# Peptides against a protein of PDB entry 1BH9: the designs that were tried, part 26

Target 1, 89 residues: chain A of PDB entry 1BH9
Amino acid sequence: FSEEQLNRYEMYRRSAFPKAAIKRLIQSITGTSVSQNVVIAMSGISKVFVGEVVEEALDVCEKWGEMPPLQPKHMREAVRRLKSKGQIP

## One batch from the design tools (peptide)

Design b1_p25_1_s3 (made by RFdiffusion4, then SolubleMPNN; from b1_p25_1, 13 letters changed)
Fold by OpenDDE base, seed 4:
Structure b1_p25_1_s3 (fold): chain B 89 residues (1-89), chain A 25 residues (1-25)
Amino acid sequence: as target 1 above (89 residues)
Amino acid sequence: DMEKMLQAVFDFAYQYLLEHADEFE
């Protein structure tokens, strides 16, 4: 992708999901309270996941000859590709 | 279970991306 797309990608990688949302999510899985350190770790991982999917989705959009904004179909295709590469769960 | 947690985190992130795809341009 272009330098502009890369810059946007990097901007998104700087963000993280709210602590409260991640905490609630994890607790729904474990059934117990979760430590702050675990929430921080999972928040970091979520940022990585978002970055990888967005990067791939931007590439998909470009390769399909389409213009921004990204659409759900780009995200869906991105995840399919990343899963096939074993880069995401 | 770390594997379950990672999967859940990804699922959450994925759902967010589907709902906010147009914000990532």
Scores: peptide ipSAE 0.469, ipTM 0.886, DockQ to the pose 0.703; fails the geometry check
Fold by OpenDDE base, seed 3:
Structure b1_p25_1_s3 (fold): chain B 89 residues (1-89), chain A 25 residues (1-25)
Amino acid sequence: as target 1 above (89 residues)
Amino acid sequence: DMEKMLQAVFDFAYQYLLEHADEFE
């Protein structure tokens, strides 16, 4: 296993994206009841977003000549770069 | 509105990352 694969697995297992929180979030946008399938789909998308940002943040950290662990500044820069590439909202 | 939902989900994920950045390597 690669370290990245392990991180993705741990993220999947430990992720603080509880169904209840995602459901409430989506309901605040739609104003109506949300199906379980929609909550599952949005939970999956959130994990994809996390993976993309983490991958970019690791690249940022390396390019800045810095060592792990990642810091909020790496995440902030990663998001800026991904937005410029049109890869995240 | 799918765009609004995706933006909200991303914002939620982003806040998580800011709070748990050191858990990734």
Scores: peptide ipSAE 0.450, ipTM 0.880, DockQ to the pose 0.676
Fold by OpenDDE base, seed 1:
Structure b1_p25_1_s3 (fold): chain B 89 residues (1-89), chain A 25 residues (1-25)
Amino acid sequence: as target 1 above (89 residues)
Amino acid sequence: DMEKMLQAVFDFAYQYLLEHADEFE
């Protein structure tokens, strides 16, 4: 597997976005109870977002001629680039 | 509102990344 594939696997295994937290987040927006299916969908989307940002951040780190580990500045630049591409909100 | 939900989900994920950036290679 590529480094990106390994990172994605670790993200999913780690369960970085617990169901309870996502549920509360969505409910704060809708003001009503949220179904399990909606929580699952939003949790999946959050992990996709993380994967996309990490992939872009790794590219940023490389293009800046820097070595791991990734830093917040790489994440910030990655998000800027992805927003410019219309890939993330 | 779907757009608002997507933005909130992204913000949540983004905050996690800022706090755990060094966990990814």
Scores: peptide ipSAE 0.464, ipTM 0.883, DockQ to the pose 0.679
Fold by OpenDDE base, seed 5:
Formats: sequence, C-alpha cells, structure tokens
Structure b1_p25_1_s3 (fold): chain B 89 residues (1-89), chain A 25 residues (1-25)
Amino acid sequence: as target 1 above (89 residues)
Amino acid sequence: DMEKMLQAVFDFAYQYLLEHADEFE
C-alpha cells in the first residue's frame, strides 16, 4: 500500500463501529446483557475483520485490473477468498 | 456461543463494508 493508503487505513482503524448496535447484536446471540468490555473487545475484532477484508478486496481490485474506489463486488469476492482460506468465519 | 457471536459480528462488519466500500482506498 502507498503511504496515503496506509494513512487512510489508520484513520478508519481508529474509528469505532456503533457500540450500541454491536451491543444489541451480541445480546441477540447470548440472550443476556453484555459488559462494556465485551463490546469493546468485539468491536476490536470487527475492525480486524474489516482490515482483512479490505486488504483482500484491494488485492482483488488490482488483480482484476481495475482502479479504485472499491466496489461491493470486490468485497464479496474478498470474503469468498478469505473464507476458502479459513481466515474469516 | 462464541462461534455464533463472531459470525454475527462479521456479518455486521460485512454489511458495513458493502455499504461503505468506496470509503476504503
């Protein structure tokens, strides 16, 4: 990645997903309330997932001979590839 | 169930990426 791409990566990595939404999502699975620490941890994992998918999507875009910005089709293909590698659920 | 939790979190992140793909790179 270029320096600019890395900077953009750092910016969105530092951003946070809606904690309230993550909390509700987790609670829908566990059937009970979850602590703030659990929400923080799962938010962090979400960022890891995003980073892995974006990295793969950028590779897909390049290998397809296409130019930015990324499109949903790049994300979809990235996920398919990462699942086949066992890197994401 | 941790596996279900991780899957749900991923699904959430994935939907976000589909809606905001152009914000990356």
Scores: peptide ipSAE 0.474, ipTM 0.889, DockQ to the pose 0.732

Design b1_p25_1_s4 (made by RFdiffusion4, then SolubleMPNN; from b1_p25_1, 15 letters changed)
Fold by OpenDDE base, seed 4:
Structure b1_p25_1_s4 (fold): chain B 89 residues (1-89), chain A 25 residues (1-25)
Amino acid sequence: as target 1 above (89 residues)
Amino acid sequence: MEDAMKEAVFNFALEYLLKNAEEYE
């Protein structure tokens, strides 16, 4: 893949998730307020998940003889594979 | 709790990823 194509997905991994959205998500689960450090930690985990899915999806795309940009079918297949491997919930 | 949190965070991340991916396609 070209550097430009890969860079688009690198940006996804580098982009920050909305802090407020992460906070609301966590609080909806815990039922209590959470600290900034918790939000930061969970944001990091989110980025890890994104990276894993994108990496797997790129592998799927390549193995199918296709080129980026990734399509929903690549993402869906990536998730299925990662779940099968027990790498994602 | 941990499993629920991980699942929720994953789903959030996936939604965010798909939403952003759509913008670049």
Scores: peptide ipSAE 0.284, ipTM 0.749, DockQ to the pose 0.487; fails the geometry check
Fold by OpenDDE base, seed 2:
Structure b1_p25_1_s4 (fold): chain B 89 residues (1-89), chain A 25 residues (1-25)
Amino acid sequence: as target 1 above (89 residues)
Amino acid sequence: MEDAMKEAVFNFALEYLLKNAEEYE
């Protein structure tokens, strides 16, 4: 990949999720308030998932004979493949 | 609940990722 392609890849890997949104998500499931440490932990896990999807999506893009930047269709196909491999929920 | 949490977190992350990817279409 070119330097520009790598930079876009890193942009996705380093995505900063809105802490307020992730906090609300967790609380909707647990039914109780959560600490900032829990939010940070869940944000970290989210970034791991994003990293796995982006990596697979780059492979999909290449295998389809297309060039970055990644498009939603690459992400959707990546998720399908990762789920079939049992790598993501 | 652990599985539900894992799925919810993943779906949240995916939605966020797709939203950002749409900016390049």
Scores: peptide ipSAE 0.275, ipTM 0.748, DockQ to the pose 0.505
Fold by OpenDDE base, seed 1:
Structure b1_p25_1_s4 (fold): chain B 89 residues (1-89), chain A 25 residues (1-25)
Amino acid sequence: as target 1 above (89 residues)
Amino acid sequence: MEDAMKEAVFNFALEYLLKNAEEYE
C-alpha cells in the first residue's frame, strides 16, 4: 500500500478517544471515580489495541487481494486472527 | 477486574474503528 494510504490508518493509532467516554467506561467497572491519569493510561491502551487491529486488518486486506480503505469485514477478521494468536482479549 | 477492564477497553476501541470504517462504505 502507498504511504498515503498507510498514513490514513496511522491516524487510528494516534486517535484521541473521548476522555469522558473512557472515564465513564472505567467507572462502570470500578464503581468509583477515577483520576485523570488513569483515564490517560486507559486511553493509551486503547490506542495500542487500535494499532494492532489496524495493522492486522491491513494484512488481511492485502492477503484477500483487496485495496484500502479498510472495511468492517477486515476489522472483524483481524480481531478473529489476533484473538486466535492470543494477542488481544 | 483487570481482564474485564481490558475487554471493555478493547470493545470500546473496536467500536470506534468500526464506526470509522463504515464511513468509507
Scores: peptide ipSAE 0.305, ipTM 0.764, DockQ to the pose 0.491
Fold by OpenDDE base, seed 3:
Structure b1_p25_1_s4 (fold): chain B 89 residues (1-89), chain A 25 residues (1-25)
Amino acid sequence: as target 1 above (89 residues)
Amino acid sequence: MEDAMKEAVFNFALEYLLKNAEEYE
């Protein structure tokens, strides 16, 4: 892949999730206030999930004979495959 | 609770990822 295509992949991995949105999500489940450290931890877990999906999506893209940038169809197929492997919830 | 949290975080991440993927099409 070109440098531009690799750069886009790294953008997915390094993308920052909105802390306020993560905090609201956790609080909606726990029913209580959440510390900054918990928000940071959950943000990290989110990035791990993104990494797994993107890596599988790149494989899907290649197997379909296509090139980056990744499209929603690659992501949806990646999720289906990862779930069948028991690698994601 | 852990399973529910894991699923919620995953769904949040996926929606965010899909939104960004559409911007690069």
Scores: peptide ipSAE 0.300, ipTM 0.765, DockQ to the pose 0.513

Design b1_p25_2 (made by RFdiffusion4)
Fold by OpenDDE base, seed 4:
Structure b1_p25_2 (fold): chain B 89 residues (1-89), chain A 25 residues (1-25)
Amino acid sequence: as target 1 above (89 residues)
Amino acid sequence: LSPEAEEELMELTEEFIEEKAREMA
């Protein structure tokens, strides 16, 4: 599989965070109630985030000359790189 | 993903959500 195909396979296999958990997390930060639409939006955005991190992590792993499976260090480095590229906050 | 990598990814995702939520407050 190509990098993109592998990423799509991972996304398909992985379960999304429960909406209830996302709602509780957001409410713990804002201190107020959160609408269902906000939770749905955050769920979608989070899914995109995960996809981008995994794809970047695969690139990191390859550039470091390492083989699967991906490790925590690849995830952390991926986020750092995505932030530096301005692709994520 | 290794189990450890998946756990790290979950933590990073929570931090991402927290950052977005702070923008709403």
Scores: peptide ipSAE 0.637, ipTM 0.929, DockQ to the pose 0.871
Fold by OpenDDE base, seed 3:
Structure b1_p25_2 (fold): chain B 89 residues (1-89), chain A 25 residues (1-25)
Amino acid sequence: as target 1 above (89 residues)
Amino acid sequence: LSPEAEEELMELTEEFIEEKAREMA
């Protein structure tokens, strides 16, 4: 994908996970209040995650000899590969 | 992305955030 295409996906992700939603999600897990800075950091880290997954998914789609648009199976395989490479936890 | 792929990506991202949050707890 081009930088523009990746940016669109990031925008979509950010619309789905606004700062307030991220804060609530983290607090639901930790059971305690989290600072604004932590939420900002998590938002940034999540953006990087999305970018890496989409990039890997494009590679998967190509290697499988398939055509756009990307499908759920490409996303799942992308995450698997990234974990295998140690790129993501 | 297809609508289904976008939904999958959203779910995977949520799981990622949850994993990181658990590390903070």
Scores: peptide ipSAE 0.637, ipTM 0.928, DockQ to the pose 0.847
Fold by OpenDDE base, seed 2:
Structure b1_p25_2 (fold): chain B 89 residues (1-89), chain A 25 residues (1-25)
Amino acid sequence: as target 1 above (89 residues)
Amino acid sequence: LSPEAEEELMELTEEFIEEKAREMA
């Protein structure tokens, strides 16, 4: 694994998205500063999201009779299915 | 995950966060 790959893996292990990026993203939308606690909460929620998507993607891969590793198409299909099930917005 | 899948996942996560953040505004 490259250093970049390891970094991404560690980021998702800690949180689904870098906190700094989350903070910027939220602030760009709300137009106001957000507290550390809000960022932490969003980090947690996003981590749950990632977990659910990966789990669904694994199921998709299996149902399609395909071999690992997971591919972008599995992730996209996973999100579509989760949305259709009402599990994610 | 393949590197490409991880990249896709990051993009999907960003979109998810954006949607949730819009609910706060």
Scores: peptide ipSAE 0.644, ipTM 0.929, DockQ to the pose 0.800
Fold by OpenDDE base, seed 1:
Structure b1_p25_2 (fold): chain B 89 residues (1-89), chain A 25 residues (1-25)
Amino acid sequence: as target 1 above (89 residues)
Amino acid sequence: LSPEAEEELMELTEEFIEEKAREMA
């Protein structure tokens, strides 16, 4: 397996937030029931988010001249950079 | 990913979802 294949596999696994959990989380905040379509949309958006964060974190790790595996500080820095670039809200 | 990095990612994702949900309310 290539590094890219392994990365895609990990991203797939990590982005698999249970739909039931997403539904409960949204409902706890909005105070009302949410449709299946909203949950599906949020699941998809979350998957994209995870992919972008991991990709950015890999770049951060490399630019800092550090060795794998990724650490929490890489994830936090990735989110900061993505927000700064306007790539995530 | 290290286990700690994976946990951090999950927390960041939850915060992301919470932020989006607040925008819906």
Scores: peptide ipSAE 0.631, ipTM 0.927, DockQ to the pose 0.847

Design b1_p25_2_s1 (made by RFdiffusion4, then SolubleMPNN; from b1_p25_2, 12 letters changed)
Fold by OpenDDE base, seed 1:
Structure b1_p25_2_s1 (fold): chain B 89 residues (1-89), chain A 25 residues (1-25)
Amino acid sequence: as target 1 above (89 residues)
Amino acid sequence: LTPEAKKLLEELAEEFIRQKTLELL
């Protein structure tokens, strides 16, 4: 199994953003109630985002000649790279 | 992931949601 495959498995298992927390977060920004569908959509988009960051961080870790577990420095570099590639906002 | 990396990832995710919310809603 590749690191990417293992990471996806872990993300599928752990990266579920609690709907209630997402709903509260969105509502704290908009000041109004949001539908279940909006929460579901945002949860899905966020999960994809997290997956992309972790996959990029794994690539960074490997390219730096370092070994797991991933550290904050890998995540920060991953975000920088993804932004520069236009893959994340 | 180290606990610190996981915490950072959660913070990044929350910021992402905030930004997307402002853009989409």
Scores: peptide ipSAE 0.572, ipTM 0.916, DockQ to the pose 0.916
Fold by OpenDDE base, seed 2:
Structure b1_p25_2_s1 (fold): chain B 89 residues (1-89), chain A 25 residues (1-25)
Amino acid sequence: as target 1 above (89 residues)
Amino acid sequence: LTPEAKKLLEELAEEFIRQKTLELL
C-alpha cells in the first residue's frame, strides 16, 4: 500500500481510546469502580488487539488482491484468521 | 477504513474488553 495509507494506519494505531468510555464499560461489567491504572492497562491491551486486527485485515485485503480502504469483510476475515492462529481470544 | 469497517472494529474492541474484563477482573 502507499506511504500515505501506511502513515494513516500508524496514526490510527497511535490514537488513544477514550478513557471515560472504557471506564464506564468495565464498570458496567464488574459492578464496581475501577482505578485509573486499570483503565490505562485495558486501553493498552485493547490497542494491541485493534492493531493486530487491522494489521491482519491489511494482509487479507492484499492477499485478496483488493485495494484500501479496509471493509468489514476484511475485518471479519482477519478476526477469523487471528482466532485460528490463537493470537486473539 | 470505511465507516462500516470502523464501526465493526469498535464493536470488536468492545467485545474484546468485555471478555478481558471478565477474565482479568
Scores: peptide ipSAE 0.575, ipTM 0.916, DockQ to the pose 0.924
Fold by OpenDDE base, seed 4:
Order: structure tokens, then sequence, then C-alpha cells
Structure b1_p25_2_s1 (fold): chain B 89 residues (1-89), chain A 25 residues (1-25)
């Protein structure tokens, strides 16, 4: 399996975006009620984002000659790289 | 992930949601 496939599988099994928490977060920003469909869509988009960050962080860890588990420094570097690639905001 | 890395990832996700919310809604 490719690194990307493994990452997606791990995200599927381990990551969770509780709908209630996401809904509260969005509503804290908008100041108004948010539909269930918006919460579902945002949860999906967020899962993709997290997956991309983790995948990039694994690449960073490998390129630095280090071994898992991932540390904050890998995550921070991953975000910087993804931003530079225009892959994330 | 270390507990610290997991916490940071959650913070990053929340910030992402904030930005997307402002962009899309």
Amino acid sequence: as target 1 above (89 residues)
Amino acid sequence: LTPEAKKLLEELAEEFIRQKTLELL
C-alpha cells in the first residue's frame, strides 16, 4: 500500500469529528444556526485536511531521518510545506 | 502521534474550520 492509502485507512479508523462539536464551533463563528448538511460537509473537508497534514508530516519525519510517533515539530513543518505548495490555506 | 502532536493537530483543524467557515458561509 502507498503511504497515501495507508494514511486514508488510518484516518478512516482513528479520526473522528463529532458533529455536535463541529456544529458548536461553526455557530460560534457565524453567530447563527447551522444545518446538519453543512456540518457533514465541513467534517468531510476537515478530515481531508487532517489527512494531508499527517501525510506531509510523515514525509517530513522520514526526510529528517526520524521515526514515528509524529511530534509537533513534524506537524508545524508539514503545515509550512503545504502552505508553500498552495495545498492548504 | 504523541499527545502533544495530537493536540496541535486538533488546534490546526479548528483553525482550518474557522477559515473555511468564514470563506464559505
Scores: peptide ipSAE 0.575, ipTM 0.916, DockQ to the pose 0.895
Fold by OpenDDE base, seed 3:
Structure b1_p25_2_s1 (fold): chain B 89 residues (1-89), chain A 25 residues (1-25)
Amino acid sequence: as target 1 above (89 residues)
Amino acid sequence: LTPEAKKLLEELAEEFIRQKTLELL
C-alpha cells in the first residue's frame, strides 16, 4: 500500500482538528486567551505531526509483515522510531 | 486505523500540542 495515499485518505476521512477544541486546549495550558492565528498555526503543526506518525506507523506495519488497519502497537513503535531519528521530540 | 489506534493518535496529538504550547508560548 502507498503510505502517503493511505495517510491522506485516513486523515481526510477520520481526522479532525477543530479550532475551538485546540483553542480550549491551549488556553487550559497557558491560562490566558490565544489568538486565532496561534490556533491556526498550532492546528497546522499538529496535522503535520499526526501525518508523520501515521506514515511511520504504516511503515512499521509493513515491515512487520502485517496488514492494515493500524493498531496501537504500530503507533507506539512509530513514535519510538521518530524520536530515535530526531524527527519528533 | 482501529478505534483504539485512533484514540491513541488523538492522545499523542494532544500531548504534542501541550509540549509545543509550553515551548512556544
Scores: peptide ipSAE 0.575, ipTM 0.916, DockQ to the pose 0.902

Design b1_p25_2_s2 (made by RFdiffusion4, then SolubleMPNN; from b1_p25_2, 10 letters changed)
Fold by OpenDDE base, seed 4:
Structure b1_p25_2_s2 (fold): chain B 89 residues (1-89), chain A 25 residues (1-25)
Amino acid sequence: as target 1 above (89 residues)
Amino acid sequence: LTPEAEALLQELAEEYIRQLARELA
């Protein structure tokens, strides 16, 4: 695997939300109980989101002529760029 | 990632989930 792929894999694992935590978070917002399917879907979507942010952050880091590890400034810029591109809401 | 970057990523993910949850509600 490429360095980027390995990095994404690590982020996928580290950013994984426990189902219970996701369920509690959603319920705190909706005020009602949520199904297991909703929790599973949200978990998957969140993992994709994290992957996209990290991928964009790596691009930002490279474009700025910097080297890993990624820093908060790369993450913040990545989110801004993804929003501008319409990749994330 | 630096520990700070990891922490920020966690917060960003939670914010993303909150946003999606509001849209689905």
Scores: peptide ipSAE 0.521, ipTM 0.906, DockQ to the pose 0.921
Fold by OpenDDE base, seed 3:
Structure b1_p25_2_s2 (fold): chain B 89 residues (1-89), chain A 25 residues (1-25)
Amino acid sequence: as target 1 above (89 residues)
Amino acid sequence: LTPEAEALLQELAEEYIRQLARELA
């Protein structure tokens, strides 16, 4: 695995989004029940989001001349950069 | 990742889901 792939795997393992948790989260916002398909779709979309943030954070860490593990400051900067690029809302 | 970074990432992901959920509503 590349560093990115390894890190992504670890994050997916640790930051898994159980269907029940996603369902509750969405329903807390919409006020109505959501279908299983919506939960599945949201789970996949969330994993893509996490992957993009981690990838950008790794780039930030490298550009700052720092070494792993990634820290909150890398994540915060990653989000800022992704938003500025229009890659995330 | 540090535990703090993992926790932040989880919060960011949840916020992202909330934003998308609002758009679907």
Scores: peptide ipSAE 0.521, ipTM 0.905, DockQ to the pose 0.905
Fold by OpenDDE base, seed 2:
Structure b1_p25_2_s2 (fold): chain B 89 residues (1-89), chain A 25 residues (1-25)
Amino acid sequence: as target 1 above (89 residues)
Amino acid sequence: LTPEAEALLQELAEEYIRQLARELA
């Protein structure tokens, strides 16, 4: 695996929230019960989000002429850029 | 990632879920 692939894999693993936690979070907002499929979908979407942020952060790090590991400033800048591109809300 | 970066990423993910949930509600 490339460094990027390894990093994304690690983040997918570490950013995976327990289904129960996701369910509680969603229900606290919607005020209604959510199906297992909704929880699964939200979990998957969240992983995609994390992957996109990490990928963008790697690009930021590179463009700034800096070396890994990624730092909070890279993540914050990545989010700003993704929002400006309309790729995340 | 640094531990701080991982922690921030987790917070960002949670915020993202909250935003999506509000938009889909």
Scores: peptide ipSAE 0.538, ipTM 0.907, DockQ to the pose 0.877
Fold by OpenDDE base, seed 1:
Structure b1_p25_2_s2 (fold): chain B 89 residues (1-89), chain A 25 residues (1-25)
Amino acid sequence: as target 1 above (89 residues)
Amino acid sequence: LTPEAEALLQELAEEYIRQLARELA
């Protein structure tokens, strides 16, 4: 496996949000109860987001001529670039 | 990832969820 694949696997494992926590978070914002399907969808979307950020951050790190492990500055720049590309809101 | 990078990524993900939830409300 490539370093990118390994990092993605680790992030998928560590960034897992418990369904109960996601449900409480959404309800605190919307003021109403949410369905199980919405919670499941949000969980999946969050994992995709994390994967995209890590992938972009690795690209940033390489383009800056730096070596892993990734640092906060790579993550922040990755988010900015993804927003600029219209890949994330 | 450094521990600091992992912590930031977690916060970014939570912020992303909050943003999406607001858009769906």
Scores: peptide ipSAE 0.525, ipTM 0.906, DockQ to the pose 0.848

Design b1_p25_2_s3 (made by RFdiffusion4, then SolubleMPNN; from b1_p25_2, 9 letters changed)
Fold by OpenDDE base, seed 1:
Structure b1_p25_2_s3 (fold): chain B 89 residues (1-89), chain A 25 residues (1-25)
Amino acid sequence: as target 1 above (89 residues)
Amino acid sequence: LTPEALEELEKLTREFIEELARQLK
């Protein structure tokens, strides 16, 4: 990662999962109120997910013989592979 | 990550959360 690319990623990791936003998203799916404990858990799980996808995407990029920066196709392939491995649902 | 890659990551993360949330019902 260039300094700019890395900074963009790190900023995203820190700010993409505020409790209020996660709560609203979950409630839009369940149709009912969600406890703060569920929101906290989902926020943490989501941060782990992001890290795993980026790690896998870097591996995909390398295996395809391509050079950084990561592109959308690497992210999509990463998720596909993680699902195939049973690492994510 | 390019801005486009980050946007894709955000989309995939949202879909991930939605899938887990459906399992709470």
Scores: peptide ipSAE 0.683, ipTM 0.933, DockQ to the pose 0.802
Fold by OpenDDE base, seed 4:
Structure b1_p25_2_s3 (fold): chain B 89 residues (1-89), chain A 25 residues (1-25)
Amino acid sequence: as target 1 above (89 residues)
Amino acid sequence: LTPEALEELEKLTREFIEELARQLK
């Protein structure tokens, strides 16, 4: 990554998972209140997910014989591959 | 990451969380 690309990525990893937002999202699905521990766990899991997707996307980009920066198609393919590998649900 | 790639990543992450949340129900 260039400095700009890396900075964009790192800023996202640090700020994309505020507890309040995650709590609201989960509650919108479950229809009931969720505990602080569940929110914290989901935040952590999501951060791991992001890291795995980006790592896989870089691999996809390389295997396709393409050069950075990563594009949406790399992200989508990364998720598909991670699912097929059983690394994510 | 391009801004577009980041936007896609955000969308995919949301869908991931939603799927896990459905499993909590």
Scores: peptide ipSAE 0.679, ipTM 0.933, DockQ to the pose 0.814
Fold by OpenDDE base, seed 3:
Parts: C-alpha cells; sequence; structure tokens
Structure b1_p25_2_s3 (fold): chain B 89 residues (1-89), chain A 25 residues (1-25)
C-alpha cells in the first residue's frame, strides 16, 4: 500500500464501525432493540472481517499476477474465497 | 486501497453485518 492507500484503509478501519450506526443497522434488520453487548460484539467482529478480507484480497491480487493497489474485484473474490473456506459465514 | 476498493469493502462489510443480524432473529 502507498501511504495514501494505507492511510485511507486505516482511517476506514477505525471509523467505519461506530456503535450508533451498527445499532441502527442491526435494528433495521431485527425490528427490535439490540443490547449494547451485541453492538460491541458486532463492531469487533466487523473489524476482524475487514482485516481478513483485505489479507485475502492481497493474496488474490498476488496470485492473479496483478500489481497493487487492490481493486473491487479483489475484495469480491476475497470474500468468495473466505466463504468457500468456511472462514466467514 | 483505491476509493473504489474501499467502497466495495464497505458494501461487503454491510452485507456481512446484515447476514449476522438476520441470524439474531
Amino acid sequence: as target 1 above (89 residues)
Amino acid sequence: LTPEALEELEKLTREFIEELARQLK
């Protein structure tokens, strides 16, 4: 990653999972209020997910013989592979 | 990551959360 790309990623990883936003998202799906513990857990799990996807995407990019930066297709393929491996639901 | 790649990642993450949330019902 270039400095710009890495900074973008790090900023996203740190700010993309605010409790309020996650709570609203979950409640929009479940139709009921969710506990603080659920929100905290989901936030943590999501951060782990992001890390795993990016790691896998880097591997995909390399295996495809392509040069950085990562592109949407690498992210999509990464998720597909992780699901196939049973690493993510 | 390019802005486009990050946007895709955000989308995939949202879908991931939604899937897990559905399992809470």
Scores: peptide ipSAE 0.684, ipTM 0.933, DockQ to the pose 0.813
Fold by OpenDDE base, seed 2:
Structure b1_p25_2_s3 (fold): chain B 89 residues (1-89), chain A 25 residues (1-25)
Amino acid sequence: as target 1 above (89 residues)
Amino acid sequence: LTPEALEELEKLTREFIEELARQLK
């Protein structure tokens, strides 16, 4: 990562999962209210997910013999591989 | 990662959360 790309990633990882947004998203699917603890857990899990995807995407980029920066196709392939390995649902 | 890659990551993350939320129901 360049300094700019790393900074962009880190800022996203820290700020992209506000509780209110997560809560609304979950409730829009479950049709019922969710507890604060569930929201907190989901936020944390999401941050872990982001880290795992980026790590896998870096591996994908390397295995494809491609040069940085990471592109959308690397992210998509990363998720596919993580699902295939049973690492994420 | 590029802004485009980050946008894709955001989309994938949303889909991930949605899948987990469906499992809560």
Scores: peptide ipSAE 0.682, ipTM 0.933, DockQ to the pose 0.798

